Peptides against a protein of PDB entry 4PN1. Designs and how they scored, part 207

Target 1, 261 residues: chain A of PDB entry 4PN1
Amino acid sequence: KIEMNFLNKPIVPDTTKVISNFLTHYLITEPVEHVEIEAKLGTLIDLETQNRFEFPVMNETILNPEFNLRTRFESDMTASEHKYLNEFLNQAFRDSQKPGRLPFAYKHTKQVDLFYETEDNSRDKIRVSKNQSDNQVLACVKKRRVADLFLYCPNDAFDIRISISDELPVSMPSGNQQPSLTRLKDRVGYVHQEIKIDLTKTTQNDPVYDTTERHELEVEFGNIADLRDRAQKAKDGMEAPLFRRVQLFMDNVRILRREHS

## One batch from the design tools (peptide; made by RFdiffusion4, then SolubleMPNN)

Design b1_p28_7_s2 (from b1_p28_7, 14 letters changed)
Fold by OpenDDE base, seed 4:
Structure b1_p28_7_s2 (fold): chain B 261 residues (1-261), chain A 28 residues (1-28)
Amino acid sequence: as target 1 above (261 residues)
Amino acid sequence: SLKEIAEKIKEWQKKMAAAPMGTFPRQP
């Protein structure tokens, strides 16, 4: 008989604990009402060198937010990397349709995001999302970035930003207001066990800046209510359900950040 | 300085060791 360790009990990695604690804070302790929780693949850039951040660690490392490491996060990848990930996820999708597997759900969406300035001149813009095909309003929100947690991943092509955002539903801007920014999004979405994986090609037309294209991969918790329930239980002393969910989330992220051509 | 960083790390460790689940510094 093999046991998992000398206690024969599961042990939770520190990464899982830290992330779980982070999430629980913004789910329960200081709850964000309309919370979005996502991980983005990208690059931590050292502001001094303008190159990828380097740190003397050998594995995935959560950076302590209390320390200013003079970094920025670029949530972008090359078109080639993005294409590879799309092909990878397509294969994963196909494989998941086999008997005995839990299937992916798949959705392809094209939307336009219109950003409007707020009357109070707040930094937070109103985002109106519309379906490109029928111009149907999908959402009108004021998105506030509440918190970020950065993972430096020296062994992988990408670093990770886990973000807590508040997507406050708001009224549509006045019909006379012009958007300050327009973004076209071509999104391929995969859902597995209520974890959303989105590959997004974003085209931004800025009147001041040249048209920019971004290639993003996002992993999002698709069931916030369940996550909040798990977080509440964790705060009440039953941590295992939360840890399992966070572990699942992070394993998906880890798979994706390791995949490259 | 490295000393200041070390002290801050120790403080963080102490804080986290004693804190219940759901304790995380609010980011500005």
Scores: peptide ipSAE 0.226, ipTM 0.826, DockQ to the pose 0.466
Fold by OpenDDE base, seed 5:
Structure b1_p28_7_s2 (fold): chain B 261 residues (1-261), chain A 28 residues (1-28)
Amino acid sequence: as target 1 above (261 residues)
Amino acid sequence: SLKEIAEKIKEWQKKMAAAPMGTFPRQP
């Protein structure tokens, strides 16, 4: 007979605990009402060198937000990397359709995001998302970035930013307002066990700069209500459900950040 | 300095060790 350890019960990695604590803060302690929680693959850039951040650690590590390490995060990857991840996820999707597996759901969307200035001159813009095919409004929100948590991943092609955002539903801008920015998004979405994985190609036209294209991968918690419930239980002393959910989320992130062509 | 960082880390560790779940530092 084999046991997991000398206690014969699961043990929780520190990463899971720290992230769980982070999430619980913004789910329960200082609750964000319309919270979006996502991890983006990208690169931590050292502001001094303008190269990828380097730190004397040998594994995934969460950077303490109380310390300014003079970094920025680029939520971008090459077209080749993005293509590879798309192919990888397509294969994962196919494999999940086999008997005995939990299947992925798949969705492909092409949308246009229109950004409008707010009447109060807030730094936050109103985003109107429309379907490219029929121009139907998908969403109208004011997105506020609340917090970020950065993971330096020295062994992987990508670092990770976990972001807490508030996506406040708002009324449509007045018909007389012109968008300050327009973005085209080609998004393929995969959902497995209520974890959303999105690959997005974003095209932005700038009158001064040439058309810019970005390739992003994001992993999002698809069931915030459940996550909030788990976080509440964790705050009340029952942490296991939250830890399990965060572990699942992070395992998916870890799979993705390790994949490269 | 490294010393100042170390002191700050120690303070943070003490604070977090005593804090309930859902207490997280804010980014400056």
Scores: peptide ipSAE 0.219, ipTM 0.824, DockQ to the pose 0.413
Fold by OpenDDE base, seed 3:
Structure b1_p28_7_s2 (fold): chain B 261 residues (1-261), chain A 28 residues (1-28)
Amino acid sequence: as target 1 above (261 residues)
Amino acid sequence: SLKEIAEKIKEWQKKMAAAPMGTFPRQP
């Protein structure tokens, strides 16, 4: 007979615990009302070298936010990498439709995001999202970035940023206001066990610079209410449900992070 | 200095070892 370990009980990795604490803080301790929690694939850039950040570790490492490492995060990948991930996810989608599996849901969305300055000249912009085909308003929000947690991944092509954002629904800008920025988004979304995986192509026209295209992959918690419930239970001493959910989320991120063309 | 960093790390480790779930500093 084989046992898991000398206690014959599950053990939780430190990464799961740290991320769980991070999430619980902004879900329960200092709760964000309209919280969005996502992980983006990208690159930690050393501000001094303008190259990928290098750190003397050999595995996935959460960077301590109390230390300024003089980095920035670039949430972008090449078109080729993005295409590869799309094909990979399409195959995963197909495989999940087989008997005995939990199926992916799939959605393709094309939208236009219009950004407006606020009347108070705050740094936060109002984002109006419209369907690209019929200009139907999908959302009008003011998004604020609350916190980030960075994972340096020396063995993979991408580093990870986990972000906590507050998406406050707001009224539409006045009809006389012109958008300061317009972005076209082509998004392919996959949902598995309430974890959202989005591949997004963003096109932005800059009057000074040439049209820029960005390719992003994000992984998002699709059921915030459930996650908040799990976080509350964790704070009350029952941590296992939260740990399981965070582990699932991170395993999906790790799968995607390891894939490259 | 490296010494100061080491001290901060030790303080952080001590704090986190005793902290309940949901304790995390605000990002600067």
Scores: peptide ipSAE 0.231, ipTM 0.832, DockQ to the pose 0.449
Fold by OpenDDE base, seed 2:
Structure b1_p28_7_s2 (fold): chain B 261 residues (1-261), chain A 28 residues (1-28)
Amino acid sequence: as target 1 above (261 residues)
Amino acid sequence: SLKEIAEKIKEWQKKMAAAPMGTFPRQP
């Protein structure tokens, strides 16, 4: 008989614990009401060098938010990288349809996001999302970024930002208000075990900076209620369900950030 | 300075060691 270790008990990686603690804080301790929790693939850029951040570590490392490392996060990739990931996920989707597997769900969405200024001149804009085909309103929200957790991944093509956001539903802007910004989003969404993986192509027409295209990959917790329940249990001393869910989430992120042409 | 970083690390470690699950510093 083989045992897991000399205690014959599961051990939880520090990464899982730290992330679980981070999530529990914003789910339970200081709860965000309409919370969105997502990881984006991208690049930590050193503000001094304008190159990818470098740190003398050999593996995935959560950066301590108490320290200003003078970095920014660029949540973008090349069209080629994005295409490759799309093909990879398409294959994963196909493989998951086989007997004995849990299947992916797939959705392709084209939407337009209209951004409006708020009357109080708050930094947060109202985002109205509409379906491109029929202009049906999909959502009207005020999104606030609450917190970020950065993972430096020296062995992978991408670094990771885990973000906590508050997506507050709000009333539609007045009919006389013009959007300050318009974005077209072409989103391919994959869902597996309530973890959402989105490939998004965003096109923005900027009168000053010409048309810009961004390619993003996001991994999101699809069942916040379940996650909140798990976080509550964790706070009450039953951590295992939360750890398992966070581990699943991170394993999916790890697969994606390692995949490259 | 390196000294200041070390002090902050120690403070963080102390805080985290004593804190229950769900305690995370607010980001500025």
Scores: peptide ipSAE 0.222, ipTM 0.828, DockQ to the pose 0.426

Design b1_p28_7_s3 (from b1_p28_7, 13 letters changed)
Fold by OpenDDE base, seed 2:
Structure b1_p28_7_s3 (fold): chain B 261 residues (1-261), chain A 28 residues (1-28)
Amino acid sequence: as target 1 above (261 residues)
Amino acid sequence: SLEEIAKKIEEWNKKMANSPFGTFPRQP
């Protein structure tokens, strides 16, 4: 007979615990009301070298936010990498439709985001999202970045930023206001077990800067209410449901960041 | 010693209490 370990009990990876604690803080302890929780694939750039950050670790590592590492995070990839991931996810979608599997859902969305300055000149802009086809308003929000957690992944194609944001619904800007920034978004979305995976091509038109294009991959918790319930249970002493959900999320992220073009 | 370990765990738990970072409280 073989046992898992000398206690014969499941062991939760330390990464899962750290992330679970981070999420619990902003879900329960100091709750963000309209919370968005996402992981972006990208690259940690060392500001001194302008190259990918190098740290004396050999595997996936959560960076301690108490230390200023003089890094920036670039949530971008090449068009080729983005295309490869799209093809990979398309195959995963097809495979998930087979008997005995849980299926992916798929959605393609084209939208325009218009950013407006606030009356109080706050750092946070109002974002009006519209459907490109009919110009219908999809959302009007003020998104505030609350916290970030960075994972350095030296063995993978991408590093990870997990972000906590507050996406507050707000009233539409006055009709006489001009947007300070516009973004065209072409988004392909996949959903599996309430985890959202979005591939987004963004074209940004800035009146001051030249047009820029970005290719992003995001992984988001699609059921915040469930996650909050799990976090509350964890605070009450039952951690397993939260750990399982965070593990699922992170495994999906790990799959994606390991793919190479 | 086990006592020293328990003390360190307690100190860590105190440090990380209500922190957005770290781990859930460790049990000695």
Scores: peptide ipSAE 0.108, ipTM 0.623, DockQ to the pose 0.113
Fold by OpenDDE base, seed 5:
Structure b1_p28_7_s3 (fold): chain B 261 residues (1-261), chain A 28 residues (1-28)
Amino acid sequence: as target 1 above (261 residues)
Amino acid sequence: SLEEIAKKIEEWNKKMANSPFGTFPRQP
């Protein structure tokens, strides 16, 4: 007979608790109405050295936002790393189609994002997303960044930013408005157990600095309603469902951030 | 001193109470 531990009960990693509390705040305590919760792979950069930050820890560590560490987060990777992750996820997709597994869903989307200034000259821009093939409007939102939580991952290829955003659906800009910025997005999306994994190639044309390309990987909670329900239960004293969901999310993130070309 | 540490922990706990960043109370 085998038991998990001397209590024979699941133990929740401290990281899971911290993240769960963070999410609960913006799901329940100060609820964001149209909340998006995503983790992006990237690099914490030391502003002094312009190199990857070196924090005196030896494993995955959530950075305390109360302390200014003089860092920035770069949500980018090399083309080769991005390609490797794509191939990795493709293999994971294939393997998940086998009997006895829960299958991935797959979607390839090519869209153009047009950014418009708001009438009130708010910092937040209106983003209109259109399908590249037929110019069909996919979404029109005003995205507000609410909060970030950074994970320093010294043993992995990438650090992590968990972001809380409010994606407010808004009306289309007036026909006389011109976009201030246009981005092309080539997105490959994988969904497993309602966790979304997106590989995105973003092309941006700059009249001064020519065309720039970014390679991003994001992991997103695909069922916010369920997550909110779990968070509410956690506030009411039943934390296990929330912890399980956050653990699943973080395990997927951990798998991905360890992979590199 | 242990008393000073306890006081600091109490202050920290108070500061971080209801924090959205997932800091939980510490024990001295």
Scores: peptide ipSAE 0.050, ipTM 0.577, DockQ to the pose 0.126
Fold by OpenDDE base, seed 1:
Structure b1_p28_7_s3 (fold): chain B 261 residues (1-261), chain A 28 residues (1-28)
Amino acid sequence: as target 1 above (261 residues)
Amino acid sequence: SLEEIAKKIEEWNKKMANSPFGTFPRQP
């Protein structure tokens, strides 16, 4: 007979515990009202060298935010990497439709984001999202970045930023107000077990600079109410449901960051 | 000693109780 370990019980990795605690803080302790929780694939850049930072670690690790590591996070990838991930996810979608599997949902959206300045000249802009085909308003929000958690992944193609944001629904700006910035987004979205995976190609026209294109991959918790319930149970001493959900989320992130052309 | 380890765990748990960047309380 074989047992898992000398306790014959599952053990939770430290990464799962740290992330679970981080999420619990912004879900329960100091709750964000309209919370969005996402992980972005990208690169931790050394501000001095402008290359990927070299940390003295050999595996996935969460960086301590209390230390100034002189880094920035670039949430971008090459067009070829983005294409490969799209093909990979398409195959995963197809495989999930087979008997005995839980299926992916799929959605392709082309939208335009219009950014408007607020009257108080705050850092937070109003974002109006519209469908490119019929100009239907999809959303009007004021997004505030609340917190970030960075994972350095030396053995993978990408590092990870987990972000907590507050997306406050707001009224549409006045019809006479002009947008300060416009972005075109071509988004392919996959949903599996309420975890959202988005591949986004963003095109931005700058009046001063040439057109810039960005390729992003995001992984998001699709059911915040359930996650908040799990976090509350964790605060009450039942941690397992939260740990399982965070583990699922991180396993999906780990799969994606390992895939490259 | 086991008692010293338990004390360190309790101190860490107290420090990280309201921290967004810590872990859930550990058992000694």
Scores: peptide ipSAE 0.089, ipTM 0.604, DockQ to the pose 0.120
Fold by OpenDDE base, seed 3:
Structure b1_p28_7_s3 (fold): chain B 261 residues (1-261), chain A 28 residues (1-28)
Amino acid sequence: as target 1 above (261 residues)
Amino acid sequence: SLEEIAKKIEEWNKKMANSPFGTFPRQP
């Protein structure tokens, strides 16, 4: 007979607890109404060296936000890395269609995002998203970044930023306003067990640097209502459902951040 | 002592109670 440990009970990794607490804060304690919760793959850059940050740890580590580490996060990867991840996810999609598995859903979207300045000169811009094919308005929102949690991953290809955002639906800007910025997005999306994985190519016209292309991978909680319910239960003393959901999310992130071309 | 350890755990839990960057309370 084999037991799990000397208590013969499941234990929860500290990473799961810390992230769960972070999410619970912005879901329940100081609730964000139209919350978006996503993890982006990228690189923590040391502002002094402009190289990848080096921290004296040997594994996945949540950085304490109380310390100014003089870093920035670059949510970008090479076209080759992005292509590799796309091929990897395509294979994962195919494998998930086999009997006995839970299948991925797949969606390919092309949209244009138009950014408008607010009349009150707020730092937050209004984003109008349209379908590229028919110019149908998909969304009109004012997005506010609420909080970030950074994971330094010395053994993996990418570091991670978990972001809490508020996406407030707002009225369309006046017809006389011109967008201050336009971005084209080519997105392939995968959904597995209500976790969204998006590969996005973003094209932006810059008057100084000409056209720039970014390659991003993001992992998002696809069922925020369920997550909020789990967080509430955790606040009420039943933590297991939240921990399981966060563990699932993080395991998907961990799979992806290890992949590289 | 075990009592001293329990006290330190309690102090930590108090410090991290409502911190968005903390963890759920540790049981003594």
Scores: peptide ipSAE 0.051, ipTM 0.553, DockQ to the pose 0.121

Design b1_p28_7_s4 (from b1_p28_7, 12 letters changed)
Fold by OpenDDE base, seed 1:
Structure b1_p28_7_s4 (fold): chain B 261 residues (1-261), chain A 28 residues (1-28)
Amino acid sequence: as target 1 above (261 residues)
Amino acid sequence: ELEELKKKIEEWRKKQAAAPFGTFPRQP
C-alpha cells in the first residue's frame, strides 16, 4: 500500500494559497462589485534592459507586489504561437467530446470595441462593444484595473499576469461623441468546468498612432458567484473548496503556458 | 551580519503568519 505522504493527506501548494489569499482580498475583504478575474499570458520585461526579466529563481514564482522590480508586462505573443495554441485547444475540445470526459463549450465571436472619453476627463474610458456582423450593441462598460499579481515563469514561454478588474455597466455615450479609439476583436472562446479560455486577435486603430495588432490568450473564472462563496468559506476557516478551484484554474494556465511549437 | 539576516527573516515570517487570510499587500 502507498500513501500520499507521511500524513496520508493532500498537501496544498504554496502558490495556490498565495493566489487564494489574493483573490479573497478583492472578493470578500475589499469586495469589487462587478469583478472580473483573469490570467493573461505574456512577458515580464525589465524596464532597464527592455528584455525579458531575469531573476535568480528556477521555477514558477509569484512576485511580491510590495517590491518595485522595475518591470512591465506585455500581454502579447507571436502569430505563430497564437496559431499553435488555437490548434492545441481545438484538439483538446475534440478530445473532450469523447465518452467519459467533461466537454468543452466553444464560441467564435467578432466584435468591435469603441472607446470614449468620460465627461470628467477620468483615466477610465467607456467601452461600447458591438457585434461586427450586425452592429448590435453587446455591452457598454467602464473597466477599472484594481490589482495585478505577476508570476515569473523562467522555464516556460510565457509569464503570467493575474488581474482583478471592475467592469461597471454605464449608459451609452451621446450620439454626437466620437470614439477616441477603435479595436477590432476576433475571439475564439473555450469553456471547461466554468473556466473560460480566450484566444483573441485584436486590431487597434488610433487617430494619432498607426494600426497595431495583438495576439492574446486569457484564462478567466467563469463563475464569480461560486468563487466568492468559496472565498467566504475560506475566510471562515474552510479553505479546501477555494484551494481546489484555484488549483484547477492554475493547472489550466500551466498547461497553456508550456505549449508552443 | 548573519544574525541580523536571521532576525530579518524571522520577522518577515512572523508578519506573514500573523496576517489574516483574505488580506493582501497593495502595490506601491
Scores: peptide ipSAE 0.215, ipTM 0.698, DockQ to the pose 0.290
Fold by OpenDDE base, seed 3:
Structure b1_p28_7_s4 (fold): chain B 261 residues (1-261), chain A 28 residues (1-28)
Amino acid sequence: as target 1 above (261 residues)
Amino acid sequence: ELEELKKKIEEWRKKQAAAPFGTFPRQP
C-alpha cells in the first residue's frame, strides 16, 4: 500500500495558501461588494531597466506587496502569442466536448466601451459597454482597482497579476455627455467549471496618436458567491474547499502562461 | 541595507505567523 506522505493526508502548497488568504481578505475581512477577481498574463517590468523584472528565484514566486520592488505590470502580449492561445483554447474546447469530460462553454462578443468623466471629476470613470452589432447596453459601471498580487514566473513566458476590483453599477451618463475615451473589444470567452478564460483584442483610436492595439488574456472566478462561501468557511477553520477552488484556478493560469508560439 | 531588509523580512514572518486567516497586507 502506498501513502501520499507520512501523515497520509493531502498537503496544500504555500502558493495556494497565500492566494487563498489574499482573496479571503477582500471577500470576507474587508469585503468588496461587487468584487471581480481576475488573473492577467503579462510582464513585470523593472522601472530602472525597462526590461522584464529579474529576481534570484527559480520558480513561481508571489511578490510581497509590503516591499517596493520598483516594478510595473504590462498586461499585453504579441498578436502571434494571442493567436496561439486562441488556437490552444479552441482545441481544449473541442476535446472537452468528448464523452467523459466536463464541457467548455464558448462565447464570442464584440463590444464598445465608452468612458465618461464623472461630475465630481473623480479618478474612476464610468464605463458603458455596448454590443457593437445592435448597440444594446451590456453594462454601466464604475470600476475601482482595490488590490493586486503579483507572481513572478521566471520559467514561463508570462508573469501574473491577480487583481481585486470593485465594479459598482451606476446610472447611465446624461445624453448630452460625450465620452472621453472609446475602446473596441473583440472578446472570445471560454468557461470551464465556472472559471472564465477571456482572450481580448482591444483597439483604441487616438486623434493624435496612431491606433493602439492590445492583446490580453485573463482568467476570472465565474462564481463569486460560491467563492465567498468557501472563503467564509475557510476563515471559520474549514479551509479545504477554498484551497481546492484556488488550486483549480491557479492550475488553469499555469497551463496558459506556459503556452507560447 | 541588507541587514535592515533581513530584519524587515523577519518581522513580516512573525506578523504573518500570528495573523488569523483572511488577513493580508495592503499594497503601499
Scores: peptide ipSAE 0.276, ipTM 0.814, DockQ to the pose 0.417
Fold by OpenDDE base, seed 2:
Structure b1_p28_7_s4 (fold): chain B 261 residues (1-261), chain A 28 residues (1-28)
Amino acid sequence: as target 1 above (261 residues)
Amino acid sequence: ELEELKKKIEEWRKKQAAAPFGTFPRQP
């Protein structure tokens, strides 16, 4: 007879525990009311070298947020990398439609985001999101970045930023206020087991600066209520459901960051 | 610099060992 270990019980990786603790902090301990939790693929840039951050580790490593490593995160990739990931996800979608599998859902959306300054001159802007086809308002929110957790991934093409954001619904901007920033988003979205995977091409028109284009991939928890419930149970001593959900999320992220042309 | 870093890491370890689940350090 073979057992998985000397306790014959599943072992939770430290990465899962650390991320679970991080999420529980902002779900339960200091709860963000309208929380968005996403992981973005990108590159940790060393501010001193302006190159990808380098550290003497050989695997996926969560960076301690209490230490200033003098880095910035660039949530961008090449058009070729983005195309490859799109093709990869399309194949995964097709394979998931086979008998015995849980299917992906697919959605293609074209959106315009209009950013407005707030009356209180806060750094947070109001974002009005509209559908490009009919100009219908999809959302009006004030998004605040609450916390970030960075994963340095020396063996993969991308590093990871896990972000906690507060998306507060707010009233539409009044009067003849002009947007300070406009973003056109072409988004292809995949959903599997309530985890959202979005590939987004963003064109940004700034009144002051030149037009910029970005290619982004994000992985988001699609069921925050369930995640919050799991986090509460974890705080109460039942950690397994939370760990399983975080493990699923991170496995999807790990699959994606390893795929490149 | 290395000794200062080691000290800071040790202090962090002690803090985390004593912290209940659901508490996490913040970026300074």
Scores: peptide ipSAE 0.278, ipTM 0.817, DockQ to the pose 0.408
Fold by OpenDDE base, seed 5:
Structure b1_p28_7_s4 (fold): chain B 261 residues (1-261), chain A 28 residues (1-28)
Amino acid sequence: as target 1 above (261 residues)
Amino acid sequence: ELEELKKKIEEWRKKQAAAPFGTFPRQP
């Protein structure tokens, strides 16, 4: 008989613990009411060189937020990378439909995001999302970025930003308000075990600037209520359920960030 | 020298352990 280790008990990686702690802070300790928790693939950029930052580590590492590393995060990727990931996920979707597997769900959405300024310039913009096909309102929210956690991944094609956001549902802007910004989003979404994986192509038309496209991949916790419950239990001393869920999330992220053409 | 180092490490670990689970440092 083979055992996992000399204690024959599961070991939780530090990454899982740290991320779990981070999430618990904003789920339980200072709870964000309408929390969105997502990981985006991207690149940590050295502000001095404008190139990918090189940290003196050889594996996935969470950057300590107490340190100013003079970096920024770019969540964009090339069209070719995005296409490759789409093909990869399509194959994963197909494979998951086989007997004995848990299936992916798939959804393709095209939406328009309209951004409106608030009367208070210090406030976040209101985002109205509409379906491109029928112009039906999908959501009207004020999104506030609460916190970020950065993972440097030297062995992978992408670094990771885990973001905590507050997506507060708000009333529609008055009919007299014009959007300050309009974005077209073409999103393909994959859901597996309540983990959402979205590939998004964003097109922004600026009358002054050229049309810009952005390609993003995000991984999101699809069941916040469950995650919050797990986080509460973890704070109360039962950490295993939270760790398992975070491990699942991170394993999906790790799979994706390793993929490249 | 080693004893002093070990003492400092222990103090550091105690400081980290003193923070309850579910608390996280803020970004500057």
Scores: peptide ipSAE 0.210, ipTM 0.727, DockQ to the pose 0.232

